Peptides against a protein of PDB entry 2N1D. Designs and how they scored, part 49

Target 1, 169 residues: chain A of PDB entry 2N1D
Amino acid sequence: EVKVKIPEELKPWLVDDWDLITRQKQLFYLPAKKNVDSILEDYANYKKSRGNTDNKEYAVNEVVAGIKEYFNVMLGTQLLYKFERPQYAEILADHPDAPMSQVYGAPHLLRLFVRIGAMLAYTPLDEKSLALLLNYLHDFLKYLAKNSATLFSASDYEVAPPEYHRKAV

## One batch from the design tools (peptide; aimed at target 1 G66 E69 L125 L132)

Design b1_p28_4_s3 (made by RFdiffusion4, then SolubleMPNN; from b1_p28_4, 12 letters changed)
Fold by OpenDDE base, seed 2:
Structure b1_p28_4_s3 (fold): chain B 169 residues (1-169), chain A 28 residues (1-28)
Amino acid sequence: as target 1 above (169 residues)
Amino acid sequence: SKKEMEELLKKIEELTKKVLEVLEKAKA
């Protein structure tokens, strides 16, 4: 099994995220103030500012592009809690041409890394190749952990209105 | 559904291959 290690600093947030949605019946405010595209861009710029040039800089850009695509293909079917389904449907109706990486934010992006490992395990890629990818993914996760105070907040959620509850049943 | 999962896995595989191709080239 391909294990994507989530930094210890971010594990409590995953619990809080789950609690906000499933127990407190709240929704992440959409469109996100800081969407996935923006987070990935900031990460790329961060890596560039640290003197990463040549092939390493190019590699970071490709990893960013890859993470973006992973997120976009998995968000709707793999990363949402049941309570979030009506919201997703509304987003699709209101923003039919927008990738979900432009709508959703850090909490949903973090959920990707909880699920991506299982998907990678079904790929025919060798261990060395997967290890290489994992190194880059873990590097990104470290970035998320370092910036967790600004990226993850309960204030980004709001109580769903009564009308929404009827749709979510 | 099973079909949807298979299609998703295929997409993930293709994306992963593309990324890895670049990463291998970037490896010192």
Scores: peptide ipSAE 0.308, ipTM 0.815, DockQ to the pose 0.634
OpenDDE base, seeds 1, 3, 4, 5: peptide ipSAE 0.303, 0.304, 0.306, 0.295; ipTM 0.812, 0.814, 0.813, 0.810

Design b1_p28_4_s4 (made by RFdiffusion4, then SolubleMPNN; from b1_p28_4, 15 letters changed)
Fold by OpenDDE base, seed 2:
Structure b1_p28_4_s4 (fold): chain B 169 residues (1-169), chain A 28 residues (1-28)
Amino acid sequence: as target 1 above (169 residues)
Amino acid sequence: SEKELEELLKKIEELTKKIIDVLLKSLE
């Protein structure tokens, strides 16, 4: 298995995220105030501001684009808890052509990195290529950890209304 | 379903190969 290491600082948030949804029956507020597209853009700009070479900047942009696509193809079927499925269905009905990276935010993006390793295990890669990819993914995760105070908050969740519970059960 | 998962894995593979290609070029 391909091991994508989640920073220790972010692991408690994964537990809180799980608890908010599954135990407290809350939902992440959608559309996100800060969506995945915005987070990735901020990361790219952050890397640019550090004076990277043209090649490195180009690489970061491609990684950002790749993470976005990973998220968009995996969100609906791989990243949602059961309680979130009616919410997702409503989003699809209201915005059928909108990429989910424009709707969802940091918590769901973080869930991607919990799951992506198992998917990458089925992709034939040499050790050099895999290490290179993982270095960039880990660099992005480090960025998320540095900005965790602003990206991850229980205040971005809300108690699901009674109508939601009726259609969720 | 198994078929849906297979299609997803294929998409992930294609995306990954594109990224890797660019990353390798960035080392040149």
Scores: peptide ipSAE 0.572, ipTM 0.920, DockQ to the pose 0.648
OpenDDE base, seeds 1, 3, 4, 5: peptide ipSAE 0.539, 0.555, 0.561, 0.560; ipTM 0.912, 0.915, 0.917, 0.916

Design b1_p28_5 (made by RFdiffusion4)
Pose (drawn by RFdiffusion4):
Structure b1_p28_5 (pose): chain A 169 residues (1-169), chain P 28 residues (1-28)
Amino acid sequence: as target 1 above (169 residues)
Amino acid sequence: EEEEKEELLEELEEITERVVEVLEEAEE
């Protein structure tokens, strides 16, 4: 299977997010302003601002779109805990206009890279094509971890009350 | 569940092929 090192800078955050959901019994039931698409656009323009190019412009642009679609095909199914099912239906009903890549904010973005390495083990391309993919994915994760202090806000996880657990049972 | 997994793997493969083609063109 493909061995992909998930940024160890973000590993404490990954455990923190998991700890909040499972151990702390906290859920993320609110739309965040710092959302995945906005961070994708921020990174996409960042590569352009450092070096204005045509050839790399659409490269970053579509790779970012790839992360967007990758995230969309996994967000509610592969990147979600069973305890987040109540908040999913809640946010989806309350805000049917808003995309999930927006409402779940940056903490849910890191989950994509955790699962995508497993699914891409069942779809094995060559080392070279995978290397370019992991190159830009790791490059994004490098920037992601760099600005992560003002990027992730796990503090928005609030402890789910017993009345709310009624929607999980 | 197996059918859903197979559809998902096809979608991932398609997205990956598009990304790889764009990166090859950018390098040329």

Design b1_p28_5_s1 (made by RFdiffusion4, then SolubleMPNN; from b1_p28_5, 15 letters changed)
Fold by OpenDDE base, seed 2:
Structure b1_p28_5_s1 (fold): chain B 169 residues (1-169), chain A 28 residues (1-28)
Amino acid sequence: as target 1 above (169 residues)
Amino acid sequence: MEEELKELLKKIEELTKKIIEVLKKSLE
């Protein structure tokens, strides 16, 4: 199995995220005030500002594009709790032409990295290639950890109304 | 394994291979 190491600083947030939705029956406010696209753009700009070589900058841009696509293909089927399904259906109806990276934010993006390792295990990659990819993914996760105070907040969630509960599993 | 999951894995593989190709070039 491919193991994507989540920074220890972010693990408590994963628990809080789970608790807010599954136990407290809250929903992340959508569309996100800071969506996945914006987070990835900020990361790319952050890396650029550190004076990387042209090749390194290009590599970061490709990783950003890749993470975005990973998120967009996995969000609907792999990253949502059951309680979030009705909300997702509403989002699809309201934003049929928008990628989910423009709708969802940091908490769901972090969930991607909890799940992506299992998917990569089915991808035939040599050890060097896998290590190379993981280095970039871990670098991004490190960025998320550094900015966790601004990216992750319980105030981005809201209590679901009673009518929503009737629609939820 | 569900067919939908198989298709997802295929997409992930394609994306991953593309990324790896670019990353390797960046090391040159």
Scores: peptide ipSAE 0.486, ipTM 0.884, DockQ to the pose 0.658
OpenDDE base, seeds 1, 3, 4, 5: peptide ipSAE 0.482, 0.484, 0.483, 0.476; ipTM 0.881, 0.882, 0.882, 0.879

Design b1_p28_5_s2 (made by RFdiffusion4, then SolubleMPNN; from b1_p28_5, 13 letters changed)
Fold by OpenDDE base, seed 4:
Structure b1_p28_5_s2 (fold): chain B 169 residues (1-169), chain A 28 residues (1-28)
Amino acid sequence: as target 1 above (169 residues)
Amino acid sequence: SEAELEELLKKIKELTEKIIEVLKKAEE
């Protein structure tokens, strides 16, 4: 497996996220107040403000587009806990053409980086190419860690209503 | 399903190759 290193600052949040959903039977409020699209846009603007060269700015924009697409193709089948499945079904029914990057937020985006490594292991890449990609992914994760206080909060979750429990397992 | 996973892996591969191509150019 390709190892994507999660910053130590974010590892406790992964546990809290899991606990809120699986143990406390809460749901992340959807649509997210700050969705994946906006997070990625903020990151791109942050990198631009750092005075990067034109080539580096172009690369960052491509990484942002790539992360967005990774998220959109993986969210439905790879990033959801069982308890979240009915909520996802409702989102699809209400907004069938909306990309999930416009609906979900930081917690689910972080889950992507827990799963993406296993997927990349099946992509034939030379060591240099893989290292190059990982450097950019790790840079984005560093940004998430730096802004974790504003991006991750238990207050973004809510107790699922009684009728939801009948649909969920 | 196995077929769904295979299709997902294919998409990830294609996306990754595209990204890497751009990243390599940025380092030239």
Scores: peptide ipSAE 0.505, ipTM 0.900, DockQ to the pose 0.723
OpenDDE base, seeds 1, 2, 3, 5: peptide ipSAE 0.476, 0.503, 0.487, 0.490; ipTM 0.891, 0.898, 0.893, 0.894

Design b1_p28_5_s3 (made by RFdiffusion4, then SolubleMPNN; from b1_p28_5, 11 letters changed)
Fold by OpenDDE base, seed 2:
Structure b1_p28_5_s3 (fold): chain B 169 residues (1-169), chain A 28 residues (1-28)
Amino acid sequence: as target 1 above (169 residues)
Amino acid sequence: SEEELRELLEKIREITEKIIEVLKKAEE
């Protein structure tokens, strides 16, 4: 299988995220104050400011676009806990034409990298191609780790109202 | 469902191929 290594700094957050939703019955505030599109844009600008070559800058932009696409196709069916399903349904009803990368934020984006490796295993990739992709994905994850204090916070979650509990698992 | 998963995997493949195409060029 394809192993996407999550930085050790971010692993505790994955546990907290899981606990907030599944045990504490909280929901991430939507639409996100800092959505996936914005996070990816900040990363791209960060890489640009580092003085990369034109080719590397173009590569980063394509990786950003790809991560966005990964997220948008996987969010609904792969990245949500059961408790989050009613919220997702409401989002779809209220924003039917909006990509989920404009609605969701860092915690759900991080969940993508927990799941993407298993799916990449079904994509035929030569060793060089896989190494290239993983290098860029890991670089982005490193960026998330560096900015984890601002990107991941329990204060971005809210206790779900009683009405929500009646329709949620 | 299995069909939905298959379709998702196909999308992932297509996205990945596009990324890799660009990454390979960047390494030249």
Scores: peptide ipSAE 0.711, ipTM 0.952, DockQ to the pose 0.738
OpenDDE base, seeds 1, 3, 4, 5: peptide ipSAE 0.690, 0.703, 0.701, 0.704; ipTM 0.947, 0.950, 0.950, 0.950

Design b1_p28_5_s4 (made by RFdiffusion4, then SolubleMPNN; from b1_p28_5, 15 letters changed)
Fold by OpenDDE base, seed 2:
Structure b1_p28_5_s4 (fold): chain B 169 residues (1-169), chain A 28 residues (1-28)
Amino acid sequence: as target 1 above (169 residues)
Amino acid sequence: MEKELEELLKKIEELTKKIIDVLKKALE
C-alpha cells in the first residue's frame, strides 16, 4: 500500500470528525462556508506568493486540479460515513450539476488523503513518479496542518434533526 | 459494487498519470 503520511497535528482532528458524526450524530454544515475549491485556490495562491518559477506554479496548479478531481470522484462512495448518506442524497438532489468540491469542505478533503493511498497502490507507477506525486500531496497536507485552526472546527457541525435520524437507519 | 470500484480505480489511474506527466515536464 502507498503510504500517504498525515501530519500528526491533523490526526486528532480525524478522530474528532469521526466522533462528531458517528457518536454525536452531527452533520457537517453544507454547503461548506469554506469549500474544497476555495481551500485549493488559497493553497495555489500561497505557493505563487512564495516566488516560485513559472514551471513550479504550473506544477502546483496541476496538483490542485488533480486533488480536486480525486475528491470529486471519491467523495460519494469512499469518503462518507453511513450517517452522512441521506445528507449526500439531498445535496445531489439540490445541486445536481455542482461538483462536490464546491459543496464540501476541509474535513472531507482531509478524509481523501486517508483513502487515496490505497487507490494509488493499484496505479502502475514507478517509484520516482510516485515519490514525486507524494511530495506534492504531502506539501499540501503541510499547508492544511499550518492552517488547521481556521480550517477545522467543531462549530462547522450541527446536530441532525430527528427526522434525519429516521432516514439514516 | 465491485464494478463500480474498478471504474473508480480506472479514473484514479487516469488522473494520476495526467498529473505525473505534467509534473515531470514542469520540473525538467
Scores: peptide ipSAE 0.474, ipTM 0.880, DockQ to the pose 0.751
OpenDDE base, seeds 1, 3, 4, 5: peptide ipSAE 0.457, 0.469, 0.467, 0.458; ipTM 0.874, 0.878, 0.879, 0.876

Design b1_p28_6 (made by RFdiffusion4)
Pose (drawn by RFdiffusion4):
Structure b1_p28_6 (pose): chain A 169 residues (1-169), chain P 28 residues (1-28)
Amino acid sequence: as target 1 above (169 residues)
Amino acid sequence: NEEEKEENEELLEAVKENLEKLKELLAE
């Protein structure tokens, strides 16, 4: 199976997010302003601002769109805990206009890369095509971890009260 | 510049193929 190193800079964050959901019994039931699409656009424009190009412009642009669609096909199914099911229906009902790539903010973005390595093990392309994919994915994760101090806000996870657990049982 | 363009096209094709295969896998 494909061995992909998830940024060790973000590993504490991954464990932190998991720790908050499972151990701390905290849930993320609110729309974050710092959302995945905005970080995607920020990274997409970042590559352009350093070196204004046409050939790499659409490359970064569509790869970012690829992450967007990849995230959309996994967010509610593959990137979600069973304990997040109540908050999912809640946020979805309260804010049916807002995309999930926005409301769940940056903490849920890292989950995509954790699962996508597994699913891409069942769909094995050659090393070279996978290398270009992992290249840009790791490049994004490098930038992601670089600005992660003002990027991730796991502090918004609030402990789910017993009345709220009634929606999980 | 031409080599970079070719490489970018190949990359985008691969990304689209992967996405299609992944959607098919998830549909199963």

Design b1_p28_6_s1 (made by RFdiffusion4, then SolubleMPNN; from b1_p28_6, 12 letters changed)
Fold by OpenDDE base, seed 2:
Structure b1_p28_6_s1 (fold): chain B 169 residues (1-169), chain A 28 residues (1-28)
Amino acid sequence: as target 1 above (169 residues)
Amino acid sequence: DEKEKEENEELIKTWRELLRRIKELLAK
């Protein structure tokens, strides 16, 4: 399996996220106050502000577009815990044409990078292509780590109501 | 920079292939 290194600062959050949902039966508040689209846009702007060349800016935009598409494809079937599925169904019913990158936020985006290593292993990529992609993925993860205080918070979760529990079991 | 342009093209191809493969896997 291709190893995508998650920054040490974010590893505890993955555990907290899992605990909040699966053990404490909480749900991430949707739609997210800061959705995936916004996070990716901020990243792109951050990279631009660092004085990158036009070519690097182009590359960043492609990475952003790729992550967004990857997220939108993976979210519904691969990134949700069982307890979150009724919530997802409600979101689809209320917003059938909205991409999930406009609904979900940082915690679910981070889950994407836990899965991407396995997906890369099933994709025939040469060493150069893989290295290039990994460099940008790690760069983005580093950005998430730097902004973890504002992107990841237990206060973004709420206890699911009793009615929801009946749907989720 | 020509080298950087080539790398960008390779990056695009890599994403396209990855996304294609992911969609195929999810379709199973």
Scores: peptide ipSAE 0.204, ipTM 0.763, DockQ to the pose 0.635
OpenDDE base, seeds 1, 3, 4, 5: peptide ipSAE 0.144, 0.194, 0.200, 0.122; ipTM 0.693, 0.752, 0.756, 0.676

Design b1_p28_6_s2 (made by RFdiffusion4, then SolubleMPNN; from b1_p28_6, 11 letters changed)
Fold by OpenDDE base, seed 2:
Structure b1_p28_6_s2 (fold): chain B 169 residues (1-169), chain A 28 residues (1-28)
Amino acid sequence: as target 1 above (169 residues)
Amino acid sequence: SEKERKENEELIRAIRESLERLKELLAK
């Protein structure tokens, strides 16, 4: 097992996110006001502003690109609750060529890190490579935790209309 | 530094390899 440690500050949000969708039958507003691309860009700029070396800046950019791609390949099949599937189908129909990192936001991005560890366990990475990757993933998670007040809000969710419930059986 | 460069190369390789494997897993 590859352990991706979620900051304690963010764990309550994961519960709230689940509750909003599964119990309260709400949907995250799409397209996100602040999408995954924007969050990753802000992270990269944040790291740049810290006066890192060129090499570290390059590494951050690669990590950003990697996280983006992880998200885009996993969102549809791994990160959605059942109730969200009709919404996803609508997004695909309306924006067939748009990467999901341009549509979804912080809550779904955070879900990635809940699931990515299990996937990484099936990769051929050695311990050294995995540790290096995990260090950057954890660094990004720390950034999310630091900015959690602005990135995660129940006000970004809306009650699904009755007609949506008929689709989400 | 040279050490940093080598680590960056390792990181990039890790991302690429993991991503490819992930795609393979999800394609099933």
Scores: peptide ipSAE 0.411, ipTM 0.882, DockQ to the pose 0.730
OpenDDE base, seeds 1, 3, 4, 5: peptide ipSAE 0.345, 0.381, 0.359, 0.371; ipTM 0.851, 0.869, 0.860, 0.864

Design b1_p28_6_s3 (made by RFdiffusion4, then SolubleMPNN; from b1_p28_6, 9 letters changed)
Fold by OpenDDE base, seed 5:
Structure b1_p28_6_s3 (fold): chain B 169 residues (1-169), chain A 28 residues (1-28)
Amino acid sequence: as target 1 above (169 residues)
Amino acid sequence: DEEEKKKNEELIKAWKELLEKIKKLLAE
């Protein structure tokens, strides 16, 4: 397994996210007020404003594009808790052509990085390429940690209505 | 479970394709 280190500041949020959904039976408000597309765009712009070279800027854009696509592939099958599946089905019915990166937000994006290490273990990347990719991933996670106060909040969740509980059976 | 195995293989394939693009960029 490839080790992807989650910043210590974000680890408590992973626990809170899990608790809100699985124990308190709440749902993240969808569509997200700050979706994954917007978060990734803000990160890219943040890196550009730091005076990176053209090559580094291009690399950041490719990493962002990769994270976005990987999120869209993984969200429905790997990142959702059981209680969230009816909500996902409703989203697919109401927005059949919308990528999930336009619907979901920071909490679900963070869940992706819990799983990404296992996927990287099956890639044909050489040691140098893998190390460089990991540096970018850790840099992005550091960005999430820096902006955690605005990206992660329990107020973005709400108690699921009784009708939803019947669907979740 | 064969169904779960198939899903995982498809996800790995997709991820590998994405990383191939990144690999080419970062290796240059």
Scores: peptide ipSAE 0.117, ipTM 0.710, DockQ to the pose 0.057
OpenDDE base, seeds 1, 2, 3, 4: peptide ipSAE 0.066, 0.063, 0.067, 0.052; ipTM 0.622, 0.623, 0.615, 0.605

Design b1_p28_6_s4 (made by RFdiffusion4, then SolubleMPNN; from b1_p28_6, 10 letters changed)
Fold by OpenDDE base, seed 5:
Structure b1_p28_6_s4 (fold): chain B 169 residues (1-169), chain A 28 residues (1-28)
Amino acid sequence: as target 1 above (169 residues)
Amino acid sequence: DEEEKKKNEELIKTWKELLAKLKELLAS
């Protein structure tokens, strides 16, 4: 398995996220106040403002586009806890044409990077390409860590209503 | 430089191929 290192600063959040959903039976407020699209756009703009070369900027844009698409494909089947599935079904019913990157936010995006390593292990990536991709992924994770105070908050979660609990069993 | 450009192009190509395969896998 290809290991994607999660910054130590973000590891406690993964635990809190899991606890809020699984133990406290809360739900992330949807649509997110700051969705995945916005986070990725901010990152891309951040990289551009740092004076990268044209080639580096192009690569960043493609990596961002790839992360977005990867998130949209994986969210419903791989990134949700069991308790969140009714909420996802409601989102699909109410907004069938909306990509999930416009609905969900930072916590769910971070979950993607817990899974991506295993997926990369089954792809015929050459060593150089894999190293380059990992560098970009780690760079993005560092960005999330630097902005964690504004991206991750327990106040973005709320107690699920009684009618939801009936659907979640 | 040219070497870095080639690496980036290879990464982009591989990344797109990976995403395409992922979509096919999850659609089956």
Scores: peptide ipSAE 0.132, ipTM 0.698, DockQ to the pose 0.538
OpenDDE base, seeds 1, 2, 3, 4: peptide ipSAE 0.109, 0.105, 0.093, 0.130; ipTM 0.669, 0.697, 0.657, 0.711

Design b1_p28_7 (made by RFdiffusion4)
Pose (drawn by RFdiffusion4):
Structure b1_p28_7 (pose): chain A 169 residues (1-169), chain P 28 residues (1-28)
Amino acid sequence: as target 1 above (169 residues)
Amino acid sequence: EEENEELIEAVKESLEKLKEYLEEEEEE
């Protein structure tokens, strides 16, 4: 199976997010302003601002769109805990206009890369095509971890009260 | 320029294959 090193800079954050959901019994039931699409656009424009190009412009642009669609096909199904099912229906009902790539903010973005390596093990392309994919994915994760101090806000996870657990049982 | 085109093609292909595989999982 494909071995992909998830950024060890973000490993503490991955464990932190998991620790909040499972151990701390905290849930993320609110729409974050710092959302995945905004970070995607920020990274997409970042590559352009350093070196204004046409050939790499649409490359970064569509790869970012690939992450967007990749995230959309996994967010509610593959990137979600069973304990986040109540908050999912809650946020979806309260804010049916807002995309999930927005409301769940940056902490849920890192989940995509954790699962996508497993699913892409069942769809094995050659090393070269996968290398270009992982190249830009790791490049994004490098930038992601670089600005992660003002990027992730796991402090918005609030402990789910017993009355709220009634929606999980 | 050629390398960037190949990259976009590979991303689109891998996304299609991934959707197909997810549909198979949903059917199971």

Design b1_p28_7_s1 (made by RFdiffusion4, then SolubleMPNN; from b1_p28_7, 11 letters changed)
Fold by OpenDDE base, seed 1:
Structure b1_p28_7_s1 (fold): chain B 169 residues (1-169), chain A 28 residues (1-28)
Amino acid sequence: as target 1 above (169 residues)
Amino acid sequence: SEEYKKLIETIKLTLEKLKELLEKEREE
């Protein structure tokens, strides 16, 4: 398997996220106050402000575009807990043409990096190419860890109403 | 640079393969 290392600072959040949804029957508030698009944009701007060369800047832009596309492709089928599926269906009905990166936020984006490793294992990548991609993904994860206090909060979740529970069976 | 070119190729390849895998899963 392809191992994507999650920063130790973010592992407790993954547990909290799972607990909020699966055990406490809460839902992340949608549309997100800070969506995936904005998070990626902030990351790109952060990298640019660090005085990178033109080549490095272009590389970061491509990584951002790639992460966004990975998220949009995987969200509906790979990143949701069972309890979240009715909410996703409602989002699709209300926002049929909107990419999910404009609707969902940091918690679901972090889930991507838990799942993406297994998917990358099926790609015909040589060792050098895989290492290069992983280096950039890990750099982004490090950014998420540095900004975790502003990106991850239990206050972004709310208790699902009784009528929702009936849909989630 | 060679590194940049390799990164672009890697991202494109992984995205194409990912979409293919997910499509197969939906058909099952």
Scores: peptide ipSAE 0.200, ipTM 0.752, DockQ to the pose 0.697
OpenDDE base, seeds 2, 3, 4, 5: peptide ipSAE 0.153, 0.156, 0.173, 0.108; ipTM 0.726, 0.718, 0.729, 0.661

Design b1_p28_7_s2 (made by RFdiffusion4, then SolubleMPNN; from b1_p28_7, 15 letters changed)
Fold by OpenDDE base, seed 4:
Structure b1_p28_7_s2 (fold): chain B 169 residues (1-169), chain A 28 residues (1-28)
Amino acid sequence: as target 1 above (169 residues)
Amino acid sequence: SELYKELIETWKTLLEKLKQLLAELAAQ
């Protein structure tokens, strides 16, 4: 397995996110006030503002595009807790053509990086290329940690209604 | 740099392979 290090600042949030959903039976409010697309856009703009060369700017754009696609592919099958499945089904029914990166937000995006390491192990990758990819992923995670106060909040969750509990067996 | 271009190509290749793996898992 490929190890993707989660910043210490974000580890408590992963626990809180899990607790809100699985124990407190809450749901993240959808569509997100700040979706994955906007988070990635902010990151790209942040990197470009730091005086990067043209080549570095191009690389950042591709990394953002890659993370977005990874999220959209993995969200439905890999990133949701059991309790969130009915909500996801409703989103698919109401917005069949919308990418999930436009619906979900920071908490689910962070879950991607918990899973991505194991997924990378399924694909042969030379040591140097793997190291470079990990550097990009860690750089993005550092950005999330820096902005964690604005990206992660328990107030973005709400208690699921009784009718939802009947669906979430 | 050429190194960045190589990384981007590797990233795209990796993504496609992972998409295929996920599709196979969903089909099981």
Scores: peptide ipSAE 0.148, ipTM 0.723, DockQ to the pose 0.683
OpenDDE base, seeds 1, 2, 3, 5: peptide ipSAE 0.059, 0.122, 0.057, 0.053; ipTM 0.579, 0.725, 0.583, 0.614

Design b1_p28_7_s3 (made by RFdiffusion4, then SolubleMPNN; from b1_p28_7, 14 letters changed)
Fold by OpenDDE base, seed 3:
Structure b1_p28_7_s3 (fold): chain B 169 residues (1-169), chain A 28 residues (1-28)
Amino acid sequence: as target 1 above (169 residues)
Amino acid sequence: SEEYKQLIQTWRETLEKLKKLLEEQRKE
């Protein structure tokens, strides 16, 4: 398995996110105030403002596009806890054509990086190419860590109503 | 650059493989 290292600053959040949903029976408020698309756009703009070379700038755009695609493909089947499935079904019913990167936010995006390593391992890759991709993914994760105070907050969650609990059994 | 080319190729290959795997799972 390909190991994607999560910054130490973000590991506690993964635990809190899991606890809020599975133990406290809360849901992340949707649509997100700051969705995945916006986060990725901010990252891309941040990298461009740092005076990167043209080649590095183009590489960032490809990484952003790839992360977005992975998120949209994996969100519904790979990134949700059982308690979140009714909420997802409602979102799909109300917005069938909207990409989930426009609906969900930072917590679910971070979950992607917990799973993406195993997905990358399904394709035989040379060591150099894999290392290059991992470097860019880690760079993005560092960005999330730097902005964690604004991206991750328990206040973005709310207690699910009783009628929701009946759907989630 | 060669580095950029390798990155794109790696990324696209992994995504394609993922999509195929998910499609196969839905058929089961």
Scores: peptide ipSAE 0.157, ipTM 0.749, DockQ to the pose 0.650
OpenDDE base, seeds 1, 2, 4, 5: peptide ipSAE 0.153, 0.132, 0.114, 0.115; ipTM 0.744, 0.732, 0.714, 0.670

